# Ledger of designs, part 200: peptides against a protein of PDB entry 8PQO

Target 1, 252 residues: chain A of PDB entry 8PQO
Amino acid sequence: VLLKEYRVILPVSVDEYQVGQLYSVAEASKNETGGGEGVEVLVNEPYEKDGEKGQYTHKIYHLQSKVPTFVRMLAPEGALNIHEKAWNAYPYCRTVITNEYMKEDFLIKIETWHKPDLGTQENVHKLEPEAWKHVEAVYIDIADRSQVLSKDYKAEEDPAKFKSIKTGRGPLGPNWKQELVNQKDCPYMCAYKLVTVKFKWWGLQNKVENFIHKQERRLFTNFHRQLFCWLDKWVDLTMDDIRRMEEETKRQ

## One batch from the design tools (peptide; made by RFdiffusion4, then SolubleMPNN)

Design b1_p27_1_s3 (from b1_p27_1, 17 letters changed)
Fold by OpenDDE base, seed 5:
Structure b1_p27_1_s3 (fold): chain B 252 residues (1-252), chain A 27 residues (1-27)
Amino acid sequence: as target 1 above (252 residues)
Amino acid sequence: MLFGINELAFLLANLTVTTYLEELLKK
């Protein structure tokens, strides 16, 4: 098991992020090949538990059509079916990813707190001390081009070049976080993403767990660069607007 | 809500993992 807490600081408010995240997920999904193909929604309902209220979703991602034929032929039954259970109680979110074939031997859990700070809180997810001491805190700087793979880089999604017309935010220079504290008119937040990865196959555990973390970091980095650079597209939207967009997408 | 907060990330991550596993299976 490998745990890392990714801290993504953004020059947006927690409230803004709620809209921006949903918009950006939708937008990015449209741009990806296959989109929602192979996604089966089993459950999508509100939940309430221990004072936590939100939306619960259970989805199955059928990856059969997304892998080469030879992989599909060699894959054991259930290996290409991924289950995602998500509890969205913004500003807290939890996602649990499992696989039918691997059962207890595979787990990806992503727990996120969105806080109006600069990533300064320790153990925001309230782990036991013994567990917390083994968690690596990883800061993602969306303005740092060196954290982006060349193949992922797009100039129009570079926070170091982007200037929001509607808000005036950006571009984000090398010291943007330090400068942010002196800009009273610019909101900020941190997404604390605790990622737990378990891959219990002898001989491959560390390799695969580290690999998955690398991919998660890559995805978080790229996504939030997009989110910020798309600020002018979503900053004026309301949650109702987002819901309408979701409904329209569902009809397609 | 239709979209999961990590849906895209999840999809891409799984595809990447699948690709990685493909490489392992080829060996």
Scores: peptide ipSAE 0.030, ipTM 0.684, DockQ to the pose 0.176
Fold by OpenDDE base, seed 1:
Structure b1_p27_1_s3 (fold): chain B 252 residues (1-252), chain A 27 residues (1-27)
Amino acid sequence: as target 1 above (252 residues)
Amino acid sequence: MLFGINELAFLLANLTVTTYLEELLKK
């Protein structure tokens, strides 16, 4: 098991991020091959537990059409079904990803707190001290080009070049995070993403767990660069607008 | 809301499972 806490600082408010995240997820999903095909929604209902109130979803992603034929034909039963359980109690969110074949040997858990700060809180997820000692805090700087792979880089998604017409935010210079403290007219937040990765197979655990974290960091970096650079596209949207977009994406 | 709150995490999981299965089949 490997735990890391990714801290993503953004020049948006917690309330804005709720819209921006959903928009960006929808937009990113449209850009992916296959869209939302093969998604089965088992549960979509409100929940309340331990003072946490939100929406619970359980989805199965059927990957049979998304893998090579030889994999589909030889894959064990359940190996191509991925379960996603999500608890959305924004500003707190939790997602648990499992696989029917791997069972308890595979887990990706992402727990996120969205706070109106600059990523300065320690142990925001309230882990036991012994557990927290083993968590690496990783800061993602969306303006730092050196954190982006060359193959992922797009000038139109570069926060260091982008300037929002609607809000006036950007471009983000090298010291943008420190400067936010002095810019009273610009909101800011941090997404504290505690990522737990478990891949309990002999000889492959460390390699795969580290690989997954590397890819998670890559995805978070690229996603939030997009989110910021798409600010003018989503900042005026309502939640109803987002719901319509989700329905349209599902139909593709 | 129909999308998972961490849709990108699912994409990563898909890649991981697929890669693992491919490696198993090569043995």
Scores: peptide ipSAE 0.031, ipTM 0.682, DockQ to the pose 0.236; fails the geometry check
Fold by OpenDDE base, seed 3:
Structure b1_p27_1_s3 (fold): chain B 252 residues (1-252), chain A 27 residues (1-27)
Amino acid sequence: as target 1 above (252 residues)
Amino acid sequence: MLFGINELAFLLANLTVTTYLEELLKK
């Protein structure tokens, strides 16, 4: 088992982020051919549990048509079905990813708190001390090009080049986080993403767990770079606007 | 209603994992 807490700092408010995240997910999906293919939504309903209110979703990702023929032919039954269970009680979210074949031997859990700070809180997810001491804190700087793979880099999605016309935010220089503290009119937040990865296969556990973390970090980095650079597209939208956009997308 | 992580990005990540595992099996 490998745990890391990724801290993503953004020059947006917690309230703004709720809109921006939903918009960016939808936009990113539209930009890719075949988006949504192979995704089955089993459950999508509100929930209330232990004082937590939110939306619960259960999705299955069927990867049979997405993987090479070689993998598909050799994969055992259920191996290419990924289950995602998500509890969205923004500003708190939890996602649990499992596989039908691997059962208890595979787990990816992502727990996120969105806080109006600069990533300075320790153990925001309130882990036991013994567990917390094994968590590596990883800061993601969306302005740092060195954290982006060359194949993922796009100039139009570079926070170090983008300036928001509507808000005046950006471009983000090397010391943008320090400068943000002195700018009263610019909101900021941190997404604290505690990622738990378990891949219990003898001889491959550490290698695969580290690989998955590398992919998650890559995902978080690229996504939030997009979110910021698309600020002018979503900053004036309301949650109702987002809901309408989602419904329109479903009809297509 | 889009909840959870970026679905498409997650799918791409899964494909990367699959490719990686395939490479490991070839060694």
Scores: peptide ipSAE 0.027, ipTM 0.665, DockQ to the pose 0.184
Fold by OpenDDE base, seed 4:
Structure b1_p27_1_s3 (fold): chain B 252 residues (1-252), chain A 27 residues (1-27)
Amino acid sequence: as target 1 above (252 residues)
Amino acid sequence: MLFGINELAFLLANLTVTTYLEELLKK
């Protein structure tokens, strides 16, 4: 098991992020070929548990059509079906990823707290001390180009170049986080994303767990760079607007 | 709310993982 807490600092408010996140997911889905294809929604309902109130979703990602033929042929039954259970109680979210074939041998859990701070809280997810001791805190700087793979880099999605016309935020220079403290009118938040990865196949545990973390980090980095650079597209949207966009995306 | 925290990203991540695993198994 490998745990890392990714802390993504953004020059947006927690409330703004709720809109921006959903917009960016929807927008990214439009830009991806086959986005949403092979996704089966089993459950989508409100939930209340232990004072947590939100929306619960259970989805299956059928990857059969998305992998090469030889992979499909060699894959054991259920290996290409990924289950995602998500509890969305923004500003808290929890997502659990499992696989039908691997069962308890595979787990990706992502628990996110969105806090109006600069990523300074320790153990925001309230882990036991022994567990927290083994969590690596990883800061993602959306303005740091060195954290972006060359193949992922797009100038139009570079926070170091982008300036929001509607809000005046950006571009984000090397010391943007420090300077943010002095910008009284600029909100900020941190997404604390505790990622738990378990892959209990002998000989591959460390390799795969580290690989998954690298992929998650890559995704978080790219996504939030997009989120910020798309600020002018979503900052004036309401949640109702987002819901409409989601419905439109589902139809594609 | 229709999506999880980053539904598309999870899909892409899983696709990448499966591809990587296949490459590992071929070695």
Scores: peptide ipSAE 0.030, ipTM 0.687, DockQ to the pose 0.177; fails the geometry check

Design b1_p27_1_s4 (from b1_p27_1, 20 letters changed)
Fold by OpenDDE base, seed 3:
Structure b1_p27_1_s4 (fold): chain B 252 residues (1-252), chain A 27 residues (1-27)
Amino acid sequence: as target 1 above (252 residues)
Amino acid sequence: MLFGIMEIAEFIANLTITNSLLKELLE
């Protein structure tokens, strides 16, 4: 098991982020995933548990059409079916990913708190001390180009080059996080993403767990760079606007 | 259909894992 807490600081408010996240997810989905082919929604309903209220979703990602033919032919039954269970109670979210074939031997859990701070809180997810001491805190700086793979880099998605016309935020220089403290009119937040990865295959555990973390970090980095650089596209939208856009997309 | 942020990230991650890692494991 490998745990890391990724802390993503953004020059937006927690309330703004809720809109920006949904917008950016929709945009990224269209551009990168092909529109959701192979996704089966089993459950999508409100939930209330232990004082937590939100939306629960259970989806299955059928990857049979997304892999090479030889992989599909050799894959054991259930190996290409990924289950995602998500509890969205913004500003808290939890996602659990499992695989039918691997059962308890595979787990990816992502728990996120969105807080109006600069990533300074320790153990925001309230882990036991013994567990918390094994968690590596990883800061993602969306302005740091060195954290982006060359193949992922796009100038139009570079926070160090982008300036928001509507808000005046950006570009983000090397010391942008420190400068936020002195900018009373600029909101900020941190997404604390605790990622738990378990892969119990003898001889492959460390390799696969580290690989998955590397991919998650890459995705978090690229996504939030996009979210910020698309600020002018979503900052004036309301949650009602987002809901309307979602309904319109469902009709297409 | 629309995806949540975790759904998109996880979907892309799973595709990457399947196409790269599983490919290596099965070859």
Scores: peptide ipSAE 0.030, ipTM 0.670, DockQ to the pose 0.183
Fold by OpenDDE base, seed 1:
Structure b1_p27_1_s4 (fold): chain B 252 residues (1-252), chain A 27 residues (1-27)
Amino acid sequence: as target 1 above (252 residues)
Amino acid sequence: MLFGIMEIAEFIANLTITNSLLKELLE
């Protein structure tokens, strides 16, 4: 099991992020090949547990059409079915990914707190002290080009070059995070993303767990760079606007 | 259908694992 807490600081408010995240997810989803093909929604309902109130979803991703033929032919039953259970109680979110074949031997859990701070809180997810000692805190700097793979880099998605016309935010210089403290007019937040990866196969555990974390970090970095650089596209949208957009997309 | 950030991350990760690691294990 490998745990890392990714801390993503953004020059947006917690409330703004809720809109921006949904918009950016929708936009990114449109650009992905294959779209939502092979996705089965089993459950989509409100939940309330221990003071946490939100929306619960259970989806199955059927990957049979997404893998090469030889993989499909050789894969054990259930190996190509991925289950995603998500609890969205913004500003808290939890997603659990499992596989029918691997059962308890495979787990990806992502727990996120969105806080109006600069990533200074320790153990925001309230882990036991012994568990927290094993968590690596990883700071993602959306303005740091060195954290972006060359193949992923796009100038139009570079926070170091982007300036929001509507808000005046950006571009983000090398010391942008430190400068936020002195900018009373610019809101800020941190997404604390605790990622738990378990891949319990002898000889492959460390390799796979590190690989998954590497991919998650890459995704978080690219996504939040996009989110910021698309600020002018979503900052004036309301949650109702987002809901309408989602409904329209579902119909297509 | 809309994918969340978590869905995309997990989907990509699992696809990569399936294509690369399952190939090595099953072949």
Scores: peptide ipSAE 0.030, ipTM 0.669, DockQ to the pose 0.239; fails the geometry check
Fold by OpenDDE base, seed 2:
Structure b1_p27_1_s4 (fold): chain B 252 residues (1-252), chain A 27 residues (1-27)
Amino acid sequence: as target 1 above (252 residues)
Amino acid sequence: MLFGIMEIAEFIANLTITNSLLKELLE
């Protein structure tokens, strides 16, 4: 098991982020998947548990059409079915990803707190001390080009170049986080993403767990760079606007 | 009606991971 807490600082408020996140997810879906092909929604309902109130979703991602033919033919039964269980109680969220074939030998858990700070809170997820000491804190700086793979880099998604017309935020220089503290009119937040990865195959555990973390970090980095650079597209949207956008994306 | 956060992003990640891992395991 490998645990890392990714801390993503953004020059947006917690309330703004809720809109921006949903918009960016919807926008990314248009560009990458073309819709919900291969996605089966089993459950979508409100939940209440231990004072936590939100929306619970259970989805199955069928990857049979998303992999090469030879992989599909050789893959064990259930290996290409990914289950995603998500508890969305913003500003707290939890996602659990499992695989039918691997069963308990595979787990990706992502727990996120969105806080109006600069990523300075320790153990925001309230882990036991023994567990917390094994968590690596990883800061993602969306303005740091060195954290972006060359193949992922796009100039139009570079926070160091972007200037928001509607808000005046950006571009983000090397010391943007320090400067942000002195800008009373610019909100900020941190997404604390505790990622737990388990892959219990002898000889492959460390390799796969590190690989998954590498991919998650890459995803978080690129996603939040997009989120910020798309600020002018979503900052004036309401939650109702987002819902309409999501429905339209489903139809495509 | 709201879905899980970053569901599409996580789907893409899972797709990439699954495809890569399966290729390595089956080679």
Scores: peptide ipSAE 0.036, ipTM 0.686, DockQ to the pose 0.158
Fold by OpenDDE base, seed 5:
Structure b1_p27_1_s4 (fold): chain B 252 residues (1-252), chain A 27 residues (1-27)
Amino acid sequence: as target 1 above (252 residues)
Amino acid sequence: MLFGIMEIAEFIANLTITNSLLKELLE
């Protein structure tokens, strides 16, 4: 098991982020070839547990059409079915990803707290001390081009070049986080994403777990770069607007 | 209704993991 806490600092408020995240997910889904294809929604309902209120979703990603034929032919039964269970109680979110074939030998858990700070809180997810001492804190800087793969880089999604016309935020220079504290008119937040990866196959645990973390970090980095650079597209939207957009998408 | 956060990210992650790992593990 490998745990890392990714801390993504953004020059947006927690409230703004809620809208921006949903917009960016929807936008990214539209832009992704084959996005949403093979997704089966089993459950989508509100939940209440221990004072936590939110939306629970259970989805199955059927990857048969997303892999090469030879992989599909060789894959064991259930190996290409990924289950995603998500509890969205913003500003807290939890996602659990499992595989039918691997069962308990495979787990990706992503727990996120969105806080109005600069990523300074320790153990925001309230892990036991023994567990917390093994968690690596990883800061993602959305303005740092060196953290982006060349193949992923797009100039229109570069926070170091983008300036929001509607808000005036950006571009983000090398010391943007330090400068942010002196800008009283610019909100900020941190997404604390605790990622737990378990791949319990002898001889492959470290390799696979590290690989998954590398991919998650890549995704978090690219996503939040997009989120920020799309600020002018979503900053004036409300949650009601987002809900309407989602409903319209469902009807299509 | 609200959906899970970063749905596309998780989907892509799953695709990447499944495709890459299955190739390595099944060959």
Scores: peptide ipSAE 0.036, ipTM 0.688, DockQ to the pose 0.172

Design b1_p27_2_s1 (from b1_p27_2, 20 letters changed)
Fold by OpenDDE base, seed 1:
Structure b1_p27_2_s1 (fold): chain B 252 residues (1-252), chain A 27 residues (1-27)
Amino acid sequence: as target 1 above (252 residues)
Amino acid sequence: MPASSELIRLVADIVLEAYLEEKKKLE
């Protein structure tokens, strides 16, 4: 098991981020080939647990149609069925990803707290002290081009070049995070993303767990760069606007 | 937060690769 806490600081409020996240997810989904095809929604219901209130979803991603025929023929039963269980109680979210074939030997868990700070809180997910000692804290800087692969880089998604017309935020210079402390008019937040990866197969555990973390870091970096650079597209949207966009995306 | 389609595909690829490697070791 490998745990890392990714801390993503953004020059947006916690309330703004809720809209921006949903917009950016919807926009990314529209740009993907095949959209929501092969997604089965098993459960979509409100939940209440230990004072946490939110929406619970259980989805199965059936990937049989999205892989080459030879892969489908070689894949064991359940290998191409990915389960996603999500608890959305913003500003807290939890997502658990499992696979039918791997059963208890595979887990990706992503737990996120959105806080109105600059990523300064320690153990925000309240892990046991012994467990917390083994968690690496990883700061993602959305303005740092060196954290972006050349193949992923787009000038229109570069926070160091982008300036929001609607809010006046950006571009983000090298010291933008330190400057936020002195800018009373610019809201800020940190997404604390605790990622737990388990791949309990002898000889492959460390390789696969590290690889998944590397990919997650890449995904979080690119996603939040997009989220910020799309600020003018979503900052004036309501939650009702977002719901309409999600419904339209599901129909494609 | 929903998982990205890219992550879901990555998981499937890893699972399949691991299966094939394990099967090869057992043969």
Scores: peptide ipSAE 0.187, ipTM 0.790, DockQ to the pose 0.744
Fold by OpenDDE base, seed 3:
Structure b1_p27_2_s1 (fold): chain B 252 residues (1-252), chain A 27 residues (1-27)
Amino acid sequence: as target 1 above (252 residues)
Amino acid sequence: MPASSELIRLVADIVLEAYLEEKKKLE
């Protein structure tokens, strides 16, 4: 098992982020061909547990149509079915990814707290001390080009070049996080993303767990760079606007 | 937060690769 807490600081409020996240997810989905194909929604309902209120979703991604025929023929039963369970109680979210074939030997869990701070809180997910001491804290700087792979880099998605016309935020210079403290009119937040990866196969555990973390970091970095650079597209949107956009995306 | 299609595909690739590697060790 490998745990890392990714801390993503953004020059947006916690309330703004809720809209921006949903917009950016919807926009990314539109740009992907066949994004809705093979997705089965088993559950989509409100939940209440231990004072937490939100929306629970259980989705199955059936990948049989998305892999080459030879892969489908070689794949064991359940290997191409991925389960996603999500608890969305913003500003808290939890996602659990499992696979039918791997059963208990595979788990990806992503737990996120969105806080109006600069990533200075320790153990926001309230882990036991023994567990917390094994968690690596990883800061993602969306303005740092060195954290972006060349193949992923786009100038129009570079926070160091982008300036929001609607809000006046950006471009983000090398010391933008320190400068935020002195800018009383600019909101800020941190997404604390605790990622738990389990891959319990002898000889492959460390390799796969580290690889998954590397990919998650890449995804978080690119996503939040996009989210910020798309600020002018979503900052004035309402939740109703977002819902319409999601419905349109589902029809494609 | 939904998983991206890229992440889902990545997970599938990892599972399949691991299966094939494990099968080779058992042969």
Scores: peptide ipSAE 0.177, ipTM 0.782, DockQ to the pose 0.729
Fold by OpenDDE base, seed 2:
Structure b1_p27_2_s1 (fold): chain B 252 residues (1-252), chain A 27 residues (1-27)
Amino acid sequence: as target 1 above (252 residues)
Amino acid sequence: MPASSELIRLVADIVLEAYLEEKKKLE
């Protein structure tokens, strides 16, 4: 098991981020060919647990149509079925990804707290001390181009070049976080993403767990760069606007 | 947040690769 807490600081409020996140997820999904195809929604209901209130979703991603025929023929039963369980109680969110074939030997868990700070809170997920001491804290700087793979780089998604017309935020220079502290009028938040990866196969555990973390870091970096650079597209939207957009997308 | 399609695909690829590697060890 490998745990890392990714801390993503953004020059947006916690409330703004909720809109921006949903918008950016929707846009990313539109850009993916065959988005939503093979997705089965088993559960979509409100939940209440331990004082947490939110929406619970259970989805199965059936990937049989998304892989080459030879892969489908060779794949063991359940290997191409990915389960996603999500508890969305913003500003808290939890996602658990499992696979029918791997059963208890595979787990990706992503627990996120969105806080109106600069990523300074320790153990925001309230892990036991023994567990917390094994968690690596990883800061993601969305303005740091060196953290972006060349193949992922787009100038239109570069926070160091983008300036929001609607908010005046950006571009983000090398010291943008330090400068932000002195700018009382600019909101900021941190997404604390505790990622737990388990891949319990002898000889592959460390390789796969580290690889998954590398991919998650890449995903978080690119996503939040997009989220910020799309600020002018979503900052004036309300949650009701987002809900309408989602409903319209479901009808298509 | 829903998992990205890329992440889901990646997971599937990893699972399949691991299966194939394990199968080779058993042969």
Scores: peptide ipSAE 0.188, ipTM 0.790, DockQ to the pose 0.729
Fold by OpenDDE base, seed 5:
Structure b1_p27_2_s1 (fold): chain B 252 residues (1-252), chain A 27 residues (1-27)
Amino acid sequence: as target 1 above (252 residues)
Amino acid sequence: MPASSELIRLVADIVLEAYLEEKKKLE
């Protein structure tokens, strides 16, 4: 098992981020060909547990149609069925990804707290002290081009070049986080993403777990760069606007 | 938050690769 806590600092408020996240997810999904194909929604209901109120979803991603025939023929039963359980209680969310074939030998868990700080809280997810000692804290700097793969780089999604017309935020220079403290009118937040990866196969555990973390870091980096650079597209939207957009997307 | 399609595909690729590697060890 490999745990890392990714801390993504953004020059947006926690409330703004809720809108921006949903917008950016929807936008990214539209750009992905076949993103909705093979998705089965088993559960989509409100939940309440221990004072946490939110929406619970259980989805199965059936990937049989998304892989070549020869892959389908080689794949064991259940290997192409990915389960996603999500608890969305913003500003807290949890996602658990499992696979029918791997069963208990595979787990990706992503737990996120969105806090109105600069990533200074320790153990925000309230792990046991012994477990917390083994968590690497990883800061993602959305302005740092060196953290972006060349193949993923787009100038229109570069926070170091982008300036929001509506808010005046950006561009983000090398010391933008330090400068943010002095800008009383600019909100900020940190997304604390605790990622737990388990891949319990002898000889492959460390390799696969590290690889998954590398990919998650890449995904988080690119996503939040987009979120910030799309600020002018979503900053004036309400949650009701987002809900309407989601409903319209489901009808297409 | 829903997982990205990229992440889901990545998971599938990893599972398949692991399966193939495991088979090679057992044969």
Scores: peptide ipSAE 0.203, ipTM 0.796, DockQ to the pose 0.737; fails the geometry check

